# Peptides against a protein of PDB entry 4KTY: the designs that were tried, part 7

Target 1, 266 residues: chain A of PDB entry 4KTY
Amino acid sequence: YVLNDIGVIFYGEVNDIKTRSWSYGQFEDGILDTCLYVMDRAQMDLSGRGNPIKVSRVGSAMVNAKDDEGVLVGSWDNIYAYGVPPSAWTGSVDILLEYRSSENPVRYGQCWVFAGVFNTFLRCLGIPARIVTNYFSAHDNDANLQMDIFLEEDGNVNSKLTKDSVWNYHCWNEAWMTRPDLPVGFGGWQAVDSTPQENSDGMYRCGPASVQAIKHGHVCFQFDAPFVFAEVNSDLIYITAKKDGTHVVENVDATHIGKLIVTKQI

## One batch from the design tools (peptide; made by RFdiffusion4, then SolubleMPNN)

Design b1_p8_5_s4 (from b1_p8_5 with Y2F S7T)
Fold by OpenDDE base, seed 4:
Structure b1_p8_5_s4 (fold): chain B 266 residues (1-266), chain A 8 residues (1-8)
Amino acid sequence: as target 1 above (266 residues)
Amino acid sequence: QFKLPFTY
């Protein structure tokens, strides 16, 4: 997990799984230096740089440009005139070296780009890491552990009534570490995500969240377990917004979200 | 031909 410098990222649709190669380049010239620079920009104390919990959390914040002038600017508007389209990137090296050289956020990224760069960051710092793709990935925006889908009376979706959304696919990372801050058994793989989705205690970051905890429905453990749980196991709540302003729950689908979670080793 | 993620 640390030594492989080329990987595969899964994307596409659940019924049409696709793969692309990604060059992590953690051993390329200047990459480790850039990862250290990222932690410097985060003003991370030296004492914390040996703690994978702190490092992965800082990395999840700093790989995105929000809050702290981190590495990548996300864009989902299909307007990439002032940078590189997310699909044009083939690896982490060019992104990280541009960041180090310009000392400004690099444009542009989406989930697999964030995950690719974050994977390089983690591996550079000796943290075993892999990319995970979740098909039908929920984005719970209001922290209610459910995915609200509002329908008009005609059955069409009204996207204006909620900020909740479902990605056809979403990529994040899992990092291997002990969790002495959690009960026994919840170490191992930890979900971490650098794609800026939700504010976590003041910053756009996510994790580390214990994969074992999530699998067993334990959402009370730090960090961001409810959000990660919702990404993979949120119930879809179909709510009809009536003309009189009332809301009626029409249906609940507990099987749609997290339909398939894929990593290279699965 | 690389399909970008989208929300629905």
Scores: peptide ipSAE 0.077, ipTM 0.774, DockQ to the pose 0.171
Fold by OpenDDE base, seed 3:
Structure b1_p8_5_s4 (fold): chain B 266 residues (1-266), chain A 8 residues (1-8)
Amino acid sequence: as target 1 above (266 residues)
Amino acid sequence: QFKLPFTY
């Protein structure tokens, strides 16, 4: 989780799982320096740099370019004219070295690229980390722990009202640490995500959220436990929007989200 | 070919 500089990322569909290699390169020349530079750009106090809770939270913010001119610019519109297509990256090293050299965000990333770079960042700083792939990953954007799918009377999705979405797969990271800020038993693996999905107290970041807490349904613990819980456990709520503006729940699907969560052991 | 994630 720290020493392995080559990994495997799971992707594709739940019934046709695919894997790709990813070079983390945490021991390559200039990579540790770049990770320190990232924390410098975040203006992170020296006193916090030894705390994996603070480091992983800052990393989740800084690996994406939003808010703070961080490492990677996300793009999901299939237009990559001013950079590298997300699928062309094979590892973290070129991305991090470009960021350090140019001092500007690198274009472009999607979830597995963010996760790959973030994994390098964590491992460079001595935090055991792994990439996790969630198939049928929910994106709750109103913090109600539900996927609200609004339907027209004809059964088609009302795109104007439907704000929540589901990824066929999404990649994030788990980082190993103690959580003295949480009750006993909620240390260990913590979910952290650098893909810019939702604003968390003023910044696009996510975690660390206790995996054990989430598994036991505890969403009251910092950081972003409700969002991560929703990614893996939210119900799909199908709501018919009537012409008079009223809403009626037509169906609930409690089995669709988070069918499989996969990670590679070292 | 690498499959990009997609939303629905």
Scores: peptide ipSAE 0.470, ipTM 0.925, DockQ to the pose 0.166
Fold by OpenDDE base, seed 5:
Structure b1_p8_5_s4 (fold): chain B 266 residues (1-266), chain A 8 residues (1-8)
Amino acid sequence: as target 1 above (266 residues)
Amino acid sequence: QFKLPFTY
């Protein structure tokens, strides 16, 4: 989790699981310096740099470019004219070194790229970390812990009203740490996500959220437990928006989201 | 070709 500099990332579909290698390169020249530089750019106090809770939270914010000119710019429009297509990256080293050299966000990333770079950041700083892939990963945009799918009267999705979305797969990270800020038993693996999905108390970041807390439904525990919970356990609520303005719940699917969560065991 | 994630 710290010493392995090559990993495997799961992607694709739940019925067609695919893997790709990713070079983390946490021991490559300049990478540690770059990770320190990232924390410098975040203006992180020295006193917090030894705390994996703070480090992982800062890393979650800084691996994405939003808010703070962090490492990676996301692109999901299939237009990559001003950078490198997300699929072209094979590891973290080139991205991090480019960031350090240019001092500008690197283009472009998507979830597995964010997760790959974040994994390098964590491992480089001595935090055991792994990449997790969630198939049918919910993106709850209004923090109600459910996926609201609005339908027209004809049964078609109303894309204007439907703001929540489901990723066929999404990658994030789990970092191993104690959580003295939480009750006993909620240390261990913590979900952290650098893909910019939702604002968390002022910036696009996510976690650390206790995996054990999420499993036990403790969404009140810091940080971002409701969002992570929703990613893996949201119900799909199908709502028909009637012409008269009324909403009718047509169906509830409690099995669609988070059908499979996969990570490399080492 | 690497399969990109997508939303629906």
Scores: peptide ipSAE 0.461, ipTM 0.920, DockQ to the pose 0.167
Fold by OpenDDE base, seed 2:
Structure b1_p8_5_s4 (fold): chain B 266 residues (1-266), chain A 8 residues (1-8)
Amino acid sequence: as target 1 above (266 residues)
Amino acid sequence: QFKLPFTY
């Protein structure tokens, strides 16, 4: 999980799984220096740079450009003016080297690009890491651990009321570390995510969240366990917005979110 | 190729 510099990222649909190659290039010239530069830009204390908990959390913030002029600007509008379309990237090296040379965020990324660059960052710094793809991945924006889908009386989605969303797939990372800040048994793989989705204590970042904690429903454990839990285990709540302003729960689907979670065994 | 969030 540290030595492999080429990987595979899963994407597509749950019934039509696709793969793309990604060059991590953690051993390429200038990449380690760039990772150190990223931590310098984050003004990370030297004492924390040996702590994978702090490093992975800082990385989750800095791989995206939000808040801190980090590495990648996200875009999902299919225009991508003044940059590179997310699908054109084949690896992390060009992105990281461009960031280092320009000292400005690189355009553009989507989840697999964020995950790819973040994977390079983690591996470059000696943290075992892998990319995880979740199909039907929930994006809970009000921290209620459910997807509230509002419907008009005619059955169409009320886009104004419906704030939560579901990705057909989403990629994030898992990093291997001990968690002395958590109870015994919740070390090992930790979910971390650099795709800017939600604010976490003032910055767009996510994790590390203990995979074991999430698996056993311990959403009170730092960091961002409720959000990660929701990504993989939210219920879909279908609510009809009546003309009189009342809401009626029409249906609950507890099986749709997190249909499949895939990672390559390196 | 791009990714879009969706709802039902």
Scores: peptide ipSAE 0.033, ipTM 0.705, DockQ to the pose 0.439

Design b1_p8_6_s1 (from b1_p8_6, 3 letters changed)
Fold by OpenDDE base, seed 1:
Structure b1_p8_6_s1 (fold): chain B 266 residues (1-266), chain A 8 residues (1-8)
Amino acid sequence: as target 1 above (266 residues)
Amino acid sequence: QYKLKLTY
């Protein structure tokens, strides 16, 4: 989880799982220096740089360009006119070296690109890390642990009544660390995500969230456990919006979200 | 392959 410089990222759909190779390149020239530069740009105190909790949280913020001129600009518009299409990247090295050279965010990334670069960052700094792919990944926008689906009276979906969404797949990272800030047993793998999905206490970042805590429904533990829990375990709530403005729950599906979570064993 | 937003 630290020494491998080439990995596999899972993507596609739950019934058509695909893989792509990704070169992390954590040992290539200039990459460690770039990771240190990223922490410098974050103005991270030297005393915190030995703490994997702080490092992973800063990394989740800095691998995306939002808020802090971090590494990657996300784009989902299918234009990509002023950079590299997300699908064209094959590894972290070119991205990180471009960032270090230009001192400007690199265009463009999507979840697997963010996860690939973040994996390099974590491994460079000696934090065991892996990429995780979640199929039918929910994006809970209002922090209610539900995926709300609004229906018109005719049964058609009204997408304007919620910003909640489900992705066919989403990639994030798990980082291995102790959690002395949490109760005993909630160390180990921690979910961290650099894809800019939601604001967390003032900036686009996510985690570290204890995987063990999430598995046991403990969403009260820092950081961002409710959001990560929702990604993998949100109930689909089908709500009919009546003409009189009332809402009626028509159906609940507790099995749709997070149907498969995949990571490569190393 | 890009991530796709699902519709229901």
Scores: peptide ipSAE 0.319, ipTM 0.903, DockQ to the pose 0.490
Fold by OpenDDE base, seed 2:
Structure b1_p8_6_s1 (fold): chain B 266 residues (1-266), chain A 8 residues (1-8)
Amino acid sequence: as target 1 above (266 residues)
Amino acid sequence: QYKLKLTY
């Protein structure tokens, strides 16, 4: 998980799984220096740079450009003016070296690009890491651990009321570390995500969240366990917005989210 | 690649 510099990222649909190659290039010239530069830009204390909990959390913030002029600007508008379309990237090296040379965020990324660059960052710094793809990945924006889908009386989705959303797929990272800040048994793989989705204590970042904690429903454990739990285990709540302003729960689907979680064994 | 955001 540290030594492999080429990987595979899963994407597409749950019934039509696709793969793309990604060059991590953690051993390429200038990449380690760039990772150190990223931590310098984050003003990360030297004492914290040996702590994978702190490093992975800082990395989750800095791989995206939000808040801190980090590495990648996300775009989902299919225009991508003044940059590179997310699909054109084949690896992390060009992105990281461009960031280092320009000292400005690189355009553009989507989840697999964020995950690819973040994977390079983690591996470069000696943290075992892998990319995970979740099909039908929920995006809970109000931290209620459910997807609230509001319907008009005619059955159409009320886009104004419906704030939550579901990705056809989403990629994030898992990083291997001990968690002395958590109870015994919640070390090992930790979910971390650099795709800017939700604010976490003032910045667009996510994790590390213990995979074991998430698996056993311990959403009270730092960091961002409720959000990660929701990504993989939210119920869909279909709510009809009545003309009189009342809401009626029409249906609950507990099976739609997190249909498949895939990672390559390296 | 284009990532779709879905609502049902």
Scores: peptide ipSAE 0.038, ipTM 0.756, DockQ to the pose 0.494
Fold by OpenDDE base, seed 5:
Structure b1_p8_6_s1 (fold): chain B 266 residues (1-266), chain A 8 residues (1-8)
Amino acid sequence: as target 1 above (266 residues)
Amino acid sequence: QYKLKLTY
């Protein structure tokens, strides 16, 4: 989890699971310096740099470019004319070294790229980390812990009203740490996510959220437990928006989200 | 490789 510099990332569809290798390169020249530089750019106090809770939270914010000119610019429009297509990356080293050299966000990433770079960051700083892939991963945008799918009267999705979304897959990280800020038993693996999905107390970041807390439904535990819970356990709520402005719940699917969560056992 | 938003 710390010493392995090559990993496997799961992606694709639940019915067509794919794997790709990713070179983390946490021991390559300049990578540690770059990780320190990332924390410097975040203006992280020296006193916090030894705390994996703070480090992972800062890393979650800084691996994405939003808010703070962090490492990676996300793009999902399939137009990558001003950078490198996300699929072209094979590891973290080139991204991190480019960031350090240019001092500007690197284009472009998607979830596995964010997760790959974040995994390098964590491992480089001595935090055991792994990448997790969730198939049928929910993106709850209004923090109600459910996926609201609005339908027209004809049964088609109303894309204007439907703000929540489901990804075919999403990658994030789990980092191993103690959580003295939580009750006993909620240390261990913590979900952290650098893909910019939702604002968390002022910036696009996510976690650390206790995996054990999520499993036990403790969504009140810091940080971002509701969002992570929703990613893996949201119900799909199909709502028909009537012409008269009324909403009718047509169906509830409690089995669709989080059908498979996969990580490489290292 | 790219993730897709699913519609239902």
Scores: peptide ipSAE 0.148, ipTM 0.822, DockQ to the pose 0.526
Fold by OpenDDE base, seed 3:
Structure b1_p8_6_s1 (fold): chain B 266 residues (1-266), chain A 8 residues (1-8)
Amino acid sequence: as target 1 above (266 residues)
Amino acid sequence: QYKLKLTY
């Protein structure tokens, strides 16, 4: 989880699982320097740089360009005219070295690119880390732990009212650390995510969220446990928007989200 | 290849 510099990232569909190779390159020349530079750009205090909780949280913010001119600009428009298409990247090294050289965010990334670069960052700084893929991954945008799908009376989705969304797959990271800030038993793997999805206390970041806490339904624990819980456990709530402005729950699907969570073991 | 948001 620290020494392996080549990995496999799972993607595709739950019934058509695909894999891609990713070179983390945490030992390549200039990569450690770049990881330190990332923390410098974040203005991270030296006293916090030895704390994996703080480092992983800062990393989740800084691997994306939002808020702080971090490493990667996300794009999902399938144009990518002013950079490299997300699918063209094969590893973290070129991205990190470009960021260090240009001192500007690198274009472009999607979830597996963010996860790949973040995995390099964590491993480079001595934090055991792995990439996790969740198929049918929910994006709850209003922190109610459910996916609200609004339907017109004809059964079509009301896109104006529907703010929540589901990804066919999503990649994030798990980082291994103790959690002295949490009850005993909630250390170990912590979910962290650098893909800019939601604002967490003023910044686009996510985690560390205790995997064990989430498995036991403890969403009250820092950081961003409700969001991560929703990604893997949200119910789909189908709501018909009536012409009079009232809403009626038509159906609930508790089985769609988080059908498969996959990670490569070392 | 690309990440897609699903609609229902």
Scores: peptide ipSAE 0.069, ipTM 0.764, DockQ to the pose 0.504; fails the geometry check

Design b1_p8_6_s2 (from b1_p8_6, 3 letters changed)
Fold by OpenDDE base, seed 2:
Structure b1_p8_6_s2 (fold): chain B 266 residues (1-266), chain A 8 residues (1-8)
Amino acid sequence: as target 1 above (266 residues)
Amino acid sequence: QYKLTLTY
């Protein structure tokens, strides 16, 4: 999880899983220097650079351009005229070297690009890391641990009221570390995510969230456990918005979210 | 291969 410089990222649909190769290149010339530069841009104290908890949290913020002029600009509108389409990237090296050279955010990324670059960052700094793909990944934007789907009386989705969303797939990272800040047993794999989805204490970042804590429903454990829990375990709540302004729960689906979570074994 | 937002 540290030495492999080529990986596989899963994407597509749960019933039609696809894979793409990704070159992490954590040992390539200039990559370590770039990772150090990223931490310098984050103004990370030297004392924290040996702590994988702090490093992974800073990395989750800095791999995206939001807030801090970090590495990648996300775009999902299929208009990429001022940069490189997310699908054109084949690895992390060109992105990181461009960032170091230009000292400006690189355009453009989506979740697998963010995850790929973040994986390079982690591995380059000696943190065991892997990319995880979650199919039917929930995006809870109001921290209620459920997907609220509002319907008109005719059964169509009310897009004005429905703010939560579900991705067909989403990629993030897991990083291996001890968690002395948590109770015993919640070290090991930690979910971290650099795709800018939600604000976490003032910045678009996510994690580290203990995978063991998530599995056992301990959403009170730092960092961002509620959000990660929701990504993999939210219920879909179908709510009819009536003309009189009242809301009626029509259905609850507890099986839709997080149908499959996959990662490469190597 | 782009990420899609789904609502059901």
Scores: peptide ipSAE 0.032, ipTM 0.725, DockQ to the pose 0.533
Fold by OpenDDE base, seed 5:
Structure b1_p8_6_s2 (fold): chain B 266 residues (1-266), chain A 8 residues (1-8)
Amino acid sequence: as target 1 above (266 residues)
Amino acid sequence: QYKLTLTY
């Protein structure tokens, strides 16, 4: 989880699982320096740099460019005129070295790129880490732990009212650490995510959220447990918005989200 | 390869 510099990332569809290799390159020249630079740009105090909880949380913020001119600019519009298409990246090294050299966010990333770079960051700093892929991954935007899908009376999705979304797949990271800030038993794997999805106490970041806590429904545990829980456990709520302004729940699907969670066993 | 937003 620390020594492997090449990994496999799962992506695609649940019924058409695909894999891609990713070169983490945590031992390559300049990468450690870049990781330290990232923490410098975050203005992270020295006392926190030895704490994997703080480091992973800062990393989740800084691997994305939002808020703090971090490493990667996300793009999902299939127009990448001012950078590199996300699919063109094969590893973390070029991205991190470009960031260090230019001191500007690198374009462009999507979830597996964010996860790849974040994995390098974590491993480089001695934090055991892996990439996790969740198929049918929910994005709860109003923190109600549901996917609210609003329908027109004709049954079509009302895109104006529907703010929540479901990704065909999403990649994030799990980092191994003790959690002395949580009750006994909630250390181990912690979900952390650098893909800018939701604001967490003022910045686009996510985690560390205890995987064990999520599995046991402890959404009150720091950090961002509700969001991570929703990614893997949300119910789809189909709501018809009537012309008279009333809302009617038409259906509830508790099986759609988080159909498969995959990680490479190392 | 690209991540797609789905609504079912």
Scores: peptide ipSAE 0.035, ipTM 0.748, DockQ to the pose 0.525
Fold by OpenDDE base, seed 3:
Structure b1_p8_6_s2 (fold): chain B 266 residues (1-266), chain A 8 residues (1-8)
Amino acid sequence: as target 1 above (266 residues)
Amino acid sequence: QYKLTLTY
């Protein structure tokens, strides 16, 4: 989880799982220096750089460009005229070296690119890390642990009212660390996500969230456990918005989200 | 493959 510099990222759909190779390159020239530079740009205190909790949280913020001119600019609109299409990247090295040389965010990334670069960052700094792919990954934007899908009376989705969304797949990272800030038993793998999805205490970042805590429904533990829990466990709530302004729950689907979580075993 | 937003 630290020494492997080439990995496999799972993507596609739950019924058509695909893999792509990704070169992490954590031992390549300039990569460690770039990772240190990333922490410098984050103005991270030296005292915190030895703490994987702080490092992974800072990394989750800094691998995306939001808030802090971090490494990668996300784009999902198929307009990549001012950079590299997310699908063109094959590894982290070129991205990180470009960031270091230009001192500007690199365009463009999507979840697997964010996860790939973040994995390099973590491994480079000696934190065991892996990429995980969640199929039918929920994006809860109001922290209610459910996907509220509003329907018009005709059955069509009301896009104005529906703010939550579901990704066909989403990639994030798990980092191995102790969690002395949590009760005993909630160390080990921690979910961290550098794809900018939701604001977490003022920044687009996510985690570390204890995988064990999430598995046992303990969403009260820092950091961002409710969001990560929702990504894998949210119920779909179909709500009809009536003309009179009332809402009626038409259906609940508790099986749609988080159908499969895949990671490469090392 | 690009990430796709799904609405069901």
Scores: peptide ipSAE 0.031, ipTM 0.722, DockQ to the pose 0.491
Fold by OpenDDE base, seed 1:
Structure b1_p8_6_s2 (fold): chain B 266 residues (1-266), chain A 8 residues (1-8)
Amino acid sequence: as target 1 above (266 residues)
Amino acid sequence: QYKLTLTY
């Protein structure tokens, strides 16, 4: 989880799982320097750089360009005219070295690119890390731990009534660390995500969220446990929006979200 | 393959 410089990222659909190779390159020339530069750009105090909780949280913010001119600009518009299409990247090294050289965000990334670069960052700094793929991954936009699906009276989906969405797949990272800030037993793997999905206390970042806490429904534990919980365990709530403005819950599906979570065993 | 939003 630290020494491997080549990995596999799972993607695709739950019924058609695909894999892609990713070169992390955490030992290549200039990569450690770039990781230190990323922390410098974040204005991270030297005293915090030895704390994996702080490092992983800063990394989750800085691997995306939002808020702080971090490493990667996310894009899903399928144009990508001013950079490299997300699918063209094969590893972290070129991205990180471009960022270090240009001192500007690199275009473009999607979840597996963010996860790949973030994995390099974590491993480079000696934090055991892996990439996790969640199929049917919920994006809870209103922090209610539900995936709201609004239907018109005719049964058609009204996508304008909610910003909630479900991805065919989503990739994030898990980092291994102790959590002295949490109760005993909630150390180990921590979910961290650099894909800019939601704002967390003023910045687009996510985690570290205790995987054990999430598994046991402890969404009150820092950081961003409700969001990560929702990604893997949201109920789909089908709501009919009536003409009179009333909402009626038609159905609840507790099995759709998080159908499969995959990671490479190293 | 790009990440896609599921529609219902």
Scores: peptide ipSAE 0.029, ipTM 0.707, DockQ to the pose 0.475

